# Peptides against a protein of PDB entry 7QUU: the designs that were tried, part 3

Target 1, 43 residues: chain A of PDB entry 7QUU
Amino acid sequence: DAVEPSVEKEYKKIISFRDTVFEGKHQQFLVPNNVRLKFLRDR

## One batch from the design tools (peptide; made by RFdiffusion4, then SolubleMPNN)

Design b1_p8_6_s3 (from b1_p8_6, 5 letters changed)
Fold by OpenDDE base, seed 1:
Structure b1_p8_6_s3 (fold): chain B 43 residues (1-43), chain A 8 residues (1-8)
Amino acid sequence: as target 1 above (43 residues)
Amino acid sequence: DLVELLKE
């Protein structure tokens, strides 16, 4: 399943933030093609 | 909204 480009962009920001804050690295997280993002609506 | 990362 292709991750929506908007979703992938948001994910890359979250991971870049994580890596910057915790690892001190500006590593571009490549989302593997076999990884999907799921938005869970707060129920 | 929670973002979950799922591996296939």
Scores: peptide ipSAE 0.019, ipTM 0.363, DockQ to the pose 0.202
Fold by OpenDDE base, seed 2:
Structure b1_p8_6_s3 (fold): chain B 43 residues (1-43), chain A 8 residues (1-8)
Amino acid sequence: as target 1 above (43 residues)
Amino acid sequence: DLVELLKE
């Protein structure tokens, strides 16, 4: 599937956000409204 | 911790 360059740029931001969360670094990221994040924490 | 990314 050809992903538009704009959409690919948005995905790269979301992946960067994911990786930051896994590293325990809290940063505010603008996530596109068409993408949600589900956090699973072991309790 | 797991982060799942879902497209709507």
Scores: peptide ipSAE 0.020, ipTM 0.414, DockQ to the pose 0.188
Fold by OpenDDE base, seed 3:
Structure b1_p8_6_s3 (fold): chain B 43 residues (1-43), chain A 8 residues (1-8)
Amino acid sequence: as target 1 above (43 residues)
Amino acid sequence: DLVELLKE
């Protein structure tokens, strides 16, 4: 399935944010310290 | 996949 390039770019940002918050990886984005990301998987 | 930004 071809993911649109815009959707893939936003997905990569979301994954990088997740890795920063949960794995203690280097912050790639200026995220405020009081902001959290909730992931909902649609089944 | 839904993504929500929660601000405190």
Scores: peptide ipSAE 0.018, ipTM 0.388, DockQ to the pose 0.260
Fold by OpenDDE base, seed 5:
Structure b1_p8_6_s3 (fold): chain B 43 residues (1-43), chain A 8 residues (1-8)
Amino acid sequence: as target 1 above (43 residues)
Amino acid sequence: DLVELLKE
């Protein structure tokens, strides 16, 4: 399935948000309303 | 830590 370029751009922002949160950086990223993050902790 | 992206 070809991911639309718009959707790929949104995912790149969410990945950047993830990396910033895990680095403990308090940067606010606009997460698109149509996409949510699920954090899976490795047990 | 794994991050999954969920589309609504």
Scores: peptide ipSAE 0.019, ipTM 0.398, DockQ to the pose 0.195

Design b1_p8_6_s4 (from b1_p8_6, 5 letters changed)
Fold by OpenDDE base, seed 3:
Structure b1_p8_6_s4 (fold): chain B 43 residues (1-43), chain A 8 residues (1-8)
Amino acid sequence: as target 1 above (43 residues)
Amino acid sequence: DLEQLIKE
């Protein structure tokens, strides 16, 4: 199935965010799920 | 599903 280019772009942003926040040297700060989703939409 | 990926 060809993933729409818009959906693939948003998926890549989510993966990059995950890798930066969880696999990075950063302490897991308790970001509320609503704030995480807002941060991804506002960029 | 993108919502499942964010809940993990």
Scores: peptide ipSAE 0.025, ipTM 0.488, DockQ to the pose 0.058
Fold by OpenDDE base, seed 4:
Structure b1_p8_6_s4 (fold): chain B 43 residues (1-43), chain A 8 residues (1-8)
Amino acid sequence: as target 1 above (43 residues)
Amino acid sequence: DLEQLIKE
């Protein structure tokens, strides 16, 4: 599937956020639910 | 590739 370059850039940000927050690649900072929701809304 | 990024 040809994903548009704009959409692919946004997905890379989602994956980087997933890795940072959920995979514990940085110390489990409990990212407050409000910060998670802000990241999803500021798109 | 988006599918590859989701599988990581």
Scores: peptide ipSAE 0.038, ipTM 0.548, DockQ to the pose 0.048
Fold by OpenDDE base, seed 1:
Structure b1_p8_6_s4 (fold): chain B 43 residues (1-43), chain A 8 residues (1-8)
Amino acid sequence: as target 1 above (43 residues)
Amino acid sequence: DLEQLIKE
């Protein structure tokens, strides 16, 4: 599915934040789609 | 792509 450029930009920030917070933890925390949608709505 | 970034 084509992700809108705005949604992809905000998702990259969530991933960068995840990767920074979990730096050294090999746990790929899948950000659930509902949490992603909340983050995009609150901006 | 969102799906690619989850697989990384």
Scores: peptide ipSAE 0.033, ipTM 0.530, DockQ to the pose 0.054
Fold by OpenDDE base, seed 5:
Structure b1_p8_6_s4 (fold): chain B 43 residues (1-43), chain A 8 residues (1-8)
Amino acid sequence: as target 1 above (43 residues)
Amino acid sequence: DLEQLIKE
């Protein structure tokens, strides 16, 4: 499935933000796939 | 790849 470059760029920002906010917390904040897919669909 | 990122 071809992911649009815009969607991939936004997703990378969410991951980078997660990693920055949870850096040093060792908590894998598992955003459920359904929540990730909802965010990507609403843009 | 978005599928790789979702699996992470």
Scores: peptide ipSAE 0.037, ipTM 0.549, DockQ to the pose 0.064

Design b1_p8_7_s1 (from b1_p8_7, 4 letters changed)
Fold by OpenDDE base, seed 1:
Structure b1_p8_7_s1 (fold): chain B 43 residues (1-43), chain A 8 residues (1-8)
Amino acid sequence: as target 1 above (43 residues)
Amino acid sequence: IDELIKLI
């Protein structure tokens, strides 16, 4: 299923926010690379 | 915030 480019852009913002908040709260936890949502990989 | 981190 192709996610619309508009919806993908909104998801990328939400996850950048999540990752920033998570890294800020969990600076002592190695955020496993598998917790980075697989859809933030630029194809 | 923690609820939002769990939902995403």
Scores: peptide ipSAE 0.031, ipTM 0.481, DockQ to the pose 0.159
Fold by OpenDDE base, seed 3:
Structure b1_p8_7_s1 (fold): chain B 43 residues (1-43), chain A 8 residues (1-8)
Amino acid sequence: as target 1 above (43 residues)
Amino acid sequence: IDELIKLI
C-alpha cells in the first residue's frame, strides 16, 4: 500500500519525538506494525 | 491515532 506523503511525514514526526523522549530515558520503544498500519489507514 | 498517543 502506497502511504500518502502527508501521512508518512506525520509518522516520521511521531517517531522523531518518541526517539528524543526515550533516548533521554535510556529506553528503546518500537511502534508495533499493527499500530503503524492503523494510523496510516485512519487517514 | 489514539493508540499512538497512548504509546508516547
Scores: peptide ipSAE 0.030, ipTM 0.460, DockQ to the pose 0.240
Fold by OpenDDE base, seed 4:
Structure b1_p8_7_s1 (fold): chain B 43 residues (1-43), chain A 8 residues (1-8)
Amino acid sequence: as target 1 above (43 residues)
Amino acid sequence: IDELIKLI
């Protein structure tokens, strides 16, 4: 079954968020709390 | 944060 285009778009957002949070742990700058909270509210 | 990365 082809993954619905809406589900694929949400999956790509989850992966981009994971990668941003991972990068933010290795950078001197933590991922801003507003970006994290926006992602969790837009789901 | 670590728990959230483990859930994604």
Scores: peptide ipSAE 0.031, ipTM 0.464, DockQ to the pose 0.055
Fold by OpenDDE base, seed 5:
Structure b1_p8_7_s1 (fold): chain B 43 residues (1-43), chain A 8 residues (1-8)
Amino acid sequence: as target 1 above (43 residues)
Amino acid sequence: IDELIKLI
């Protein structure tokens, strides 16, 4: 099953965002309006 | 600090 190129592009952005946040890099990722990311901080 | 990024 070929993942649609749109979905693969969104997935790659989510992974790049994750990796940048874990690296402590404050890069503003343009999250697509259809994709909401929530930071779960375990307090 | 375990930051979990969850897709909503």
Scores: peptide ipSAE 0.024, ipTM 0.429, DockQ to the pose 0.143

Design b1_p8_7_s2 (from b1_p8_7, 3 letters changed)
Fold by OpenDDE base, seed 4:
Structure b1_p8_7_s2 (fold): chain B 43 residues (1-43), chain A 8 residues (1-8)
Amino acid sequence: as target 1 above (43 residues)
Amino acid sequence: IEELRKLI
């Protein structure tokens, strides 16, 4: 099944966001809720 | 949708 290039681009953004939130939890810098809410609204 | 829930 060829994943459409649009869907792959959105998937890569979700992974990058997950990794940023995970790193933020380990670095004591909780990713601000406004950045999380922006990512969910810009879809 | 369920695969996205496992990913986040």
Scores: peptide ipSAE 0.029, ipTM 0.448, DockQ to the pose 0.053
Fold by OpenDDE base, seed 1:
Structure b1_p8_7_s2 (fold): chain B 43 residues (1-43), chain A 8 residues (1-8)
Amino acid sequence: as target 1 above (43 residues)
Amino acid sequence: IEELRKLI
């Protein structure tokens, strides 16, 4: 199943955001609101 | 954030 390049790019952003905001499934870092808003704007 | 935490 070839994932479309657009969908792969979006998935990589979601994973990068996860790894920036959450360490594993349970730890939420105190990420500044501007970083959160950047991710939501770039979707 | 909490809804996104459930998704990812």
Scores: peptide ipSAE 0.026, ipTM 0.439, DockQ to the pose 0.060
Fold by OpenDDE base, seed 3:
Structure b1_p8_7_s2 (fold): chain B 43 residues (1-43), chain A 8 residues (1-8)
Amino acid sequence: as target 1 above (43 residues)
Amino acid sequence: IEELRKLI
């Protein structure tokens, strides 16, 4: 199934965010609730 | 945090 180019761009942003937040250290970055709410609201 | 971990 070809992932739509819009969904692929969103997925790449989620992965880049994961890599920036989680690959840099095994540190539980407390993602502030405002950053979480912005990401869920921009859908 | 847990809901974002399930999505990622």
Scores: peptide ipSAE 0.028, ipTM 0.448, DockQ to the pose 0.065
Fold by OpenDDE base, seed 5:
Structure b1_p8_7_s2 (fold): chain B 43 residues (1-43), chain A 8 residues (1-8)
Amino acid sequence: as target 1 above (43 residues)
Amino acid sequence: IEELRKLI
């Protein structure tokens, strides 16, 4: 299943924002990749 | 903030 380039771009922004906001917070949110992609697809 | 943590 090819993730659309638009969805992948928004995913990378959300991950970058997470990593910036949670940088130094030892909370690795292990959101499974299937749950992450479902959220971006349903929006 | 807590809702955003469930999102990402």
Scores: peptide ipSAE 0.028, ipTM 0.452, DockQ to the pose 0.232

Design b1_p8_7_s4 (from b1_p8_7 with M7L)
Fold by OpenDDE base, seed 5:
Structure b1_p8_7_s4 (fold): chain B 43 residues (1-43), chain A 8 residues (1-8)
Amino acid sequence: as target 1 above (43 residues)
Amino acid sequence: IEELKELI
């Protein structure tokens, strides 16, 4: 099953956001006020 | 609020 290019693009944004937040790089991501991301920590 | 639950 090929992941649709739209879904892959949103996935890559979410991973880049994770990596930036966990690296302690305080880039102010403009998260839309109507979108809540819930991160599962990879154990 | 669209909860993107569990993508990471």
Scores: peptide ipSAE 0.025, ipTM 0.417, DockQ to the pose 0.190
Fold by OpenDDE base, seed 4:
Structure b1_p8_7_s4 (fold): chain B 43 residues (1-43), chain A 8 residues (1-8)
Amino acid sequence: as target 1 above (43 residues)
Amino acid sequence: IEELKELI
């Protein structure tokens, strides 16, 4: 099944967010609930 | 933190 180009773009945003939050630093940045809610609303 | 690992 060809992944729709819109779905691939959203997937790349999710992966970039994962990598920024989990791979990026020894700082447990509690992603502020407002940033989490913004990311979920920009779908 | 665990809840974010399950959501991503």
Scores: peptide ipSAE 0.026, ipTM 0.435, DockQ to the pose 0.059
Fold by OpenDDE base, seed 2:
Structure b1_p8_7_s4 (fold): chain B 43 residues (1-43), chain A 8 residues (1-8)
Amino acid sequence: as target 1 above (43 residues)
Amino acid sequence: IEELKELI
């Protein structure tokens, strides 16, 4: 089943957000809680 | 923050 290009783009954004916020870049970039919640609300 | 790690 070909993943819809829209769903693949959203998935890549979620992974990039996870890596930036949780996998050690979180100490360099204080992502405000408002930006985290905005990323989840732009669905 | 932990709740977001489980959701993603």
Scores: peptide ipSAE 0.025, ipTM 0.440, DockQ to the pose 0.057
Fold by OpenDDE base, seed 3:
Structure b1_p8_7_s4 (fold): chain B 43 residues (1-43), chain A 8 residues (1-8)
Amino acid sequence: as target 1 above (43 residues)
Amino acid sequence: IEELKELI
């Protein structure tokens, strides 16, 4: 099953965000609660 | 921070 190019692009953004937030050395990026909730609601 | 690890 070929993942749609739109879904693959979103998945790559989620992974890149995960890797930046969790593998990025000890800076609590205070993701404003408003940006956190916008990313989850634009689906 | 842990609650975000389970969601992403």
Scores: peptide ipSAE 0.026, ipTM 0.441, DockQ to the pose 0.059

Design b1_p8_8_s2 (from b1_p8_8, 3 letters changed)
Fold by OpenDDE base, seed 2:
Structure b1_p8_8_s2 (fold): chain B 43 residues (1-43), chain A 8 residues (1-8)
Amino acid sequence: as target 1 above (43 residues)
Amino acid sequence: DELIELIK
């Protein structure tokens, strides 16, 4: 499926954010403690 | 398609 270049760019940012969270670097982000993030899998 | 879901 051809993903629009704009959507792909946003997706790559979300994946980079996810990976940073899983690396334990999430402390750098002001995420409220009551917010659960659910990310798509990298495809 | 939603790329991220925020659950409060």
Scores: peptide ipSAE 0.024, ipTM 0.369, DockQ to the pose 0.264
Fold by OpenDDE base, seed 4:
Structure b1_p8_8_s2 (fold): chain B 43 residues (1-43), chain A 8 residues (1-8)
Amino acid sequence: as target 1 above (43 residues)
Amino acid sequence: DELIELIK
Protein backbone atom coordinates (compact mmCIF):
# COMPACT_ATOMS: atom_id res chain seq x y z
CA ASP B 1 0.00 0.00 0.00
CA ALA B 2 1.73 3.17 -1.20
CA VAL B 3 0.64 5.50 1.60
CA GLU B 4 1.15 8.83 -0.13
CA PRO B 5 3.05 11.09 2.31
CA SER B 6 0.60 13.02 4.52
CA VAL B 7 2.00 16.22 2.95
CA GLU B 8 1.04 15.12 -0.59
CA LYS B 9 -2.50 14.25 0.54
CA GLU B 10 -2.84 17.67 2.19
CA TYR B 11 -1.41 19.41 -0.90
CA LYS B 12 -3.89 17.60 -3.19
CA LYS B 13 -6.74 18.78 -0.92
CA ILE B 14 -5.50 22.40 -1.07
CA ILE B 15 -5.18 22.30 -4.89
CA SER B 16 -8.58 20.67 -5.27
CA PHE B 17 -10.12 23.30 -2.96
CA ARG B 18 -8.45 26.08 -5.00
CA ASP B 19 -9.84 24.60 -8.20
CA THR B 20 -13.32 24.42 -6.64
CA VAL B 21 -13.30 28.02 -5.37
CA PHE B 22 -11.49 29.79 -8.23
CA GLU B 23 -12.22 27.63 -11.30
CA GLY B 24 -15.82 26.69 -10.41
CA LYS B 25 -14.85 22.99 -10.56
CA HIS B 26 -17.44 21.25 -8.38
CA GLN B 27 -15.54 19.18 -5.92
CA GLN B 28 -17.75 19.38 -2.85
CA PHE B 29 -15.28 19.62 -0.01
CA LEU B 30 -17.16 19.07 3.21
CA VAL B 31 -15.43 21.79 5.19
CA PRO B 32 -16.13 20.89 8.83
CA ASN B 33 -18.00 23.73 10.62
CA ASN B 34 -14.99 24.21 12.93
CA VAL B 35 -12.56 24.79 10.01
CA ARG B 36 -11.88 28.38 8.99
CA LEU B 37 -10.76 29.24 5.50
CA LYS B 38 -8.05 31.89 5.26
CA PHE B 39 -7.07 33.31 1.91
CA LEU B 40 -3.33 33.95 1.82
CA ARG B 41 -2.22 36.25 -0.95
CA ASP B 42 1.22 35.23 -1.98
CA ARG B 43 2.95 38.60 -2.37
CA ASP A 1 -1.05 33.57 -6.45
CA GLU A 2 -3.73 33.07 -3.78
CA LEU A 3 -3.34 30.12 -1.41
CA ILE A 4 -6.11 28.86 0.84
CA GLU A 5 -5.18 27.85 4.35
CA LEU A 6 -7.47 25.42 6.16
CA ILE A 7 -7.37 26.39 9.84
CA LYS A 8 -8.82 23.73 12.19
Scores: peptide ipSAE 0.022, ipTM 0.352, DockQ to the pose 0.181
Fold by OpenDDE base, seed 5:
Structure b1_p8_8_s2 (fold): chain B 43 residues (1-43), chain A 8 residues (1-8)
Amino acid sequence: as target 1 above (43 residues)
Amino acid sequence: DELIELIK
């Protein structure tokens, strides 16, 4: 069982969050209640 | 380019 490194798991959650919130993709992600995500879009 | 900040 390839234990995906903790960094890749967190990255996949962030991408899933972005896709769900901004692209309307229905992916469920578990963000811990103590974690905040900030998206900086370079315009 | 899109930057993502994780704050724990």
Scores: peptide ipSAE 0.021, ipTM 0.345, DockQ to the pose 0.170
Fold by OpenDDE base, seed 3:
Structure b1_p8_8_s2 (fold): chain B 43 residues (1-43), chain A 8 residues (1-8)
Amino acid sequence: as target 1 above (43 residues)
Amino acid sequence: DELIELIK
């Protein structure tokens, strides 16, 4: 099953973001202006 | 644990 190139590109960004965050790498990622990042602390 | 939520 060929994953659509758009979906694969989005998935690669999510994985890269995950790996960056979990590896403690301080990489800036470009978030589209219509996307907000919310850090939820578990209370 | 800190969760990161992507809000569109």
Scores: peptide ipSAE 0.021, ipTM 0.348, DockQ to the pose 0.164

Design b1_p8_8_s3 (from b1_p8_8 with E1D E6L)
Fold by OpenDDE base, seed 4:
Structure b1_p8_8_s3 (fold): chain B 43 residues (1-43), chain A 8 residues (1-8)
Amino acid sequence: as target 1 above (43 residues)
Amino acid sequence: DELEELIK
C-alpha cells in the first residue's frame, strides 16, 4: 500500500516507542479505542 | 512494504 511519507514518519515513531517500552517484544497490545481515537484526533 | 516489515 502507498503510505503517505508524513504518515510513514509517524508510524516509525510508534514502532520506535514500542521497541523502547516493550524491549523489542512484538507484543500486540490492544490499544484501547479511546486512546486510539485520541491519537487520531491529535494529528 | 517497509512499514509492514517494521510492524512484524
Scores: peptide ipSAE 0.034, ipTM 0.529, DockQ to the pose 0.053
Fold by OpenDDE base, seed 5:
Structure b1_p8_8_s3 (fold): chain B 43 residues (1-43), chain A 8 residues (1-8)
Amino acid sequence: as target 1 above (43 residues)
Amino acid sequence: DELEELIK
């Protein structure tokens, strides 16, 4: 699936924020595919 | 997909 470069850049920021805020919590927040698709659709 | 690997 071709993720747009703009969307990829934002997910990288969200993950960097997660990793900074939850430092040491390797909680894999499984983003459900429907939430990902909603975020992609709202752009 | 780098994004899929990062979300996992």
Scores: peptide ipSAE 0.036, ipTM 0.542, DockQ to the pose 0.067
Fold by OpenDDE base, seed 3:
Structure b1_p8_8_s3 (fold): chain B 43 residues (1-43), chain A 8 residues (1-8)
Amino acid sequence: as target 1 above (43 residues)
Amino acid sequence: DELEELIK
């Protein structure tokens, strides 16, 4: 199935954010509010 | 939070 280029770009942003905020499946980092708000604005 | 649950 061809994923639309817009949806694929959003998916890659979510995965990159996950990989920055979480080490593997078990460690969550404290994300500053300004970084969270930037992610939501660039969506 | 809801964003954390979406990316887990």
Scores: peptide ipSAE 0.023, ipTM 0.456, DockQ to the pose 0.061
Fold by OpenDDE base, seed 1:
Structure b1_p8_8_s3 (fold): chain B 43 residues (1-43), chain A 8 residues (1-8)
Amino acid sequence: as target 1 above (43 residues)
Amino acid sequence: DELEELIK
């Protein structure tokens, strides 16, 4: 699915923030789809 | 997709 470049850029920031805060480069904190969608809509 | 690489 072609994710819009703007949405992809903001998702990369969420992942970088997660990895910085939770000290685990790949712990699948299921960012619930609702939290992801809220972050993307609040911009 | 670059998103799939970030979830792996």
Scores: peptide ipSAE 0.031, ipTM 0.521, DockQ to the pose 0.055

Design b1_p8_8_s4 (from b1_p8_8, 5 letters changed)
Fold by OpenDDE base, seed 4:
Structure b1_p8_8_s4 (fold): chain B 43 residues (1-43), chain A 8 residues (1-8)
Amino acid sequence: as target 1 above (43 residues)
Amino acid sequence: DELVKLIE
């Protein structure tokens, strides 16, 4: 099944956000405890 | 690929 272009665009945004907030295993920015962050992880 | 919660 081909991933819809809309879903691929959202995936790329989530990865870009992950890579902006985290470098390797370290968080670059202090995230407030009330903000729940979910990221895509490769299996 | 799975959505993983990293921060609460």
Scores: peptide ipSAE 0.023, ipTM 0.317, DockQ to the pose 0.256
Fold by OpenDDE base, seed 5:
Structure b1_p8_8_s4 (fold): chain B 43 residues (1-43), chain A 8 residues (1-8)
Amino acid sequence: as target 1 above (43 residues)
Amino acid sequence: DELVKLIE
């Protein structure tokens, strides 16, 4: 299935954000302390 | 497609 180029760009940003959060660099992002992101994995 | 959900 050809993922639309817009959705692929958003997915790449989400993966980069996820990886940065897991590296402990999440303090660089303006995420409220009471809010967590749940990432949906593309299957 | 839904890529992210915010949770508190």
Scores: peptide ipSAE 0.021, ipTM 0.334, DockQ to the pose 0.282
Fold by OpenDDE base, seed 1:
Parts: structure tokens; sequence; C-alpha cells
Structure b1_p8_8_s4 (fold): chain B 43 residues (1-43), chain A 8 residues (1-8)
């Protein structure tokens, strides 16, 4: 499946956000537990 | 590769 360049750009932003949040680089966002977005990559 | 967003 050819992923459109737009979708790939959005995916890269989500991965960067995930990595920044999980690496503790986002210590300033108390993301309430009810706003936790789980990003699953279906393989 | 599909990106699935789960909202709890």
Amino acid sequence: as target 1 above (43 residues)
Amino acid sequence: DELVKLIE
C-alpha cells in the first residue's frame, strides 16, 4: 500500500510526539489519564 | 502500515 506523503508526515509527527512524551522530555504536560492516546501501528 | 488511534 502506497502511504500518501501527507499520511507519512502525520505519522512522523505522532511518533515524535510519542517519543518526546515517553522519554520524559514533556515533564510539563500532565496529560490527564483520560486524554492518553495510545498509538498502535498495525503491521 | 495503518495508524490506529485508540481513545480510552
Scores: peptide ipSAE 0.020, ipTM 0.330, DockQ to the pose 0.181
Fold by OpenDDE base, seed 2:
Structure b1_p8_8_s4 (fold): chain B 43 residues (1-43), chain A 8 residues (1-8)
Amino acid sequence: as target 1 above (43 residues)
Amino acid sequence: DELVKLIE
């Protein structure tokens, strides 16, 4: 399916943020254990 | 749709 270039750009930002948070590269962002995170993923 | 919104 043709993904709109704007949606793909937002997706890449969300994935980069996710990966950086989970890799511990954002040690300053204590995501509280009760924070429900919303991510985009390839299906 | 190639993109899904996940809630974790």
Scores: peptide ipSAE 0.020, ipTM 0.352, DockQ to the pose 0.260

## One batch from the design tools (peptide; made by RFdiffusion4, then SolubleMPNN)

Design b1_p9_1_s1 (from b1_p9_1 with E4D E5K)
Fold by OpenDDE base, seed 3:
Structure b1_p9_1_s1 (fold): chain B 43 residues (1-43), chain A 9 residues (1-9)
Amino acid sequence: as target 1 above (43 residues)
Amino acid sequence: SLYDKIEEA
C-alpha cells in the first residue's frame, strides 16, 4: 500500500529528529542513553 | 496517524 503523504511527512520529521538528537547535534532536552524513540501508530 | 514516543530501550 502507498504511504499517505501526510504520514510520509511525519515519518521524515521523526527520522530527522532521531538523527539530530542521537547524533548529539541538538541538545534541547536530555535523552538518557538507555532511552530510544519508538514509532507509535493508531490501533 | 504516526507519532513518536520516547521509551526505555
Scores: peptide ipSAE 0.030, ipTM 0.411, DockQ to the pose 0.089
Fold by OpenDDE base, seed 1:
Structure b1_p9_1_s1 (fold): chain B 43 residues (1-43), chain A 9 residues (1-9)
Amino acid sequence: as target 1 above (43 residues)
Amino acid sequence: SLYDKIEEA
């Protein structure tokens, strides 16, 4: 299934953060259609 | 958010 634009936006932000922190770079990428964002349930 | 997780659909 296609990822909704809002989910794709947040996914890109997370990957960008990862790349910045761990790799020190910014890279363009495609968000996989089979990937989604969810909230973790608080315990 | 800090409570977001990426999961495979």
Scores: peptide ipSAE 0.028, ipTM 0.404, DockQ to the pose 0.092
Fold by OpenDDE base, seed 5:
Structure b1_p9_1_s1 (fold): chain B 43 residues (1-43), chain A 9 residues (1-9)
Amino acid sequence: as target 1 above (43 residues)
Amino acid sequence: SLYDKIEEA
C-alpha cells in the first residue's frame, strides 16, 4: 500500500531503532505476554 | 512499501 512521506519517515526511524536493538546496542525491552509486535518490513 | 502488524496472543 501507499504510505505518506511523513509516515514513511517515522517507519524508517522505527526500523533504525529495531536494527540498533538487535545489534545489541540496547537491552531487550519488556513485551506484554499477551501482545506481539511484528516489526516493520519493506516490500 | 512498508508494513507493520500488532497481534494479541
Scores: peptide ipSAE 0.028, ipTM 0.377, DockQ to the pose 0.071
Fold by OpenDDE base, seed 4:
Structure b1_p9_1_s1 (fold): chain B 43 residues (1-43), chain A 9 residues (1-9)
Amino acid sequence: as target 1 above (43 residues)
Amino acid sequence: SLYDKIEEA
């Protein structure tokens, strides 16, 4: 099945975030202590 | 599909 362009964009954002926060591949950014980001996959 | 969610801690 072809991946929709919208899904691909969101996937790239998720990977970029992971690399920034957990793998140190990108510039670090500050996140407010009262906010967290959770990535969800629906299938 | 893929989603991101912002949650309050």
Scores: peptide ipSAE 0.028, ipTM 0.407, DockQ to the pose 0.078

Design b1_p9_1_s2 (from b1_p9_1, 3 letters changed)
Fold by OpenDDE base, seed 1:
Structure b1_p9_1_s2 (fold): chain B 43 residues (1-43), chain A 9 residues (1-9)
Amino acid sequence: as target 1 above (43 residues)
Amino acid sequence: SLYDKILEA
C-alpha cells in the first residue's frame, strides 16, 4: 500500500527528530508541536 | 505497528 503524502511527511519528521536526539547531544530541547506525530499512537 | 517500523528504520 502506498503511503499517503501526509504520513510520509510525518515519517520524515520523526526520523529526523530521532536521528537528532540520538546523536549524543544531551541538550534539553522543547519538541515543537509540528514534529509531534499523531499516527504513531494509532498504528 | 507503524511506531515500531519508524523506530527500526
Scores: peptide ipSAE 0.045, ipTM 0.509, DockQ to the pose 0.054
Fold by OpenDDE base, seed 3:
Structure b1_p9_1_s2 (fold): chain B 43 residues (1-43), chain A 9 residues (1-9)
Amino acid sequence: as target 1 above (43 residues)
Amino acid sequence: SLYDKILEA
């Protein structure tokens, strides 16, 4: 089954964050209350 | 899991 566009968008954000951390960079960001990554553990 | 795929990608 194709990944939903909303899930794909969050996937790309997480990859970008990972790479930034591994490069020793820091950035502040806000997580909206209506956005949750609980699905990552269930799949 | 998708979580593991993110870590390994």
Scores: peptide ipSAE 0.048, ipTM 0.525, DockQ to the pose 0.054
Fold by OpenDDE base, seed 4:
Structure b1_p9_1_s2 (fold): chain B 43 residues (1-43), chain A 9 residues (1-9)
Amino acid sequence: as target 1 above (43 residues)
Amino acid sequence: SLYDKILEA
């Protein structure tokens, strides 16, 4: 199934978030509410 | 799950 462009954008932000955490960067960054994928827990 | 796929990507 084709991934909607909005979902792809959010996916990229999640990967960026993950990479930041795994790199051990001590930076605070805000993840906007509109990019929080609630369905990640259900899929 | 999609969560697992993101962790593995």
Scores: peptide ipSAE 0.040, ipTM 0.503, DockQ to the pose 0.055
Fold by OpenDDE base, seed 5:
Structure b1_p9_1_s2 (fold): chain B 43 residues (1-43), chain A 9 residues (1-9)
Amino acid sequence: as target 1 above (43 residues)
Amino acid sequence: SLYDKILEA
């Protein structure tokens, strides 16, 4: 299934978070409060 | 899954 545009936006934020925390990219990011790894695993 | 996409991106 195609990822909905709203989910894609959240996806990009999570990538930024990953890069900042684990890859040292130091990118500014905002992760919505409703975005959790549990949600990601369900898709 | 979206989870896998995030890990692989």
Scores: peptide ipSAE 0.048, ipTM 0.504, DockQ to the pose 0.064

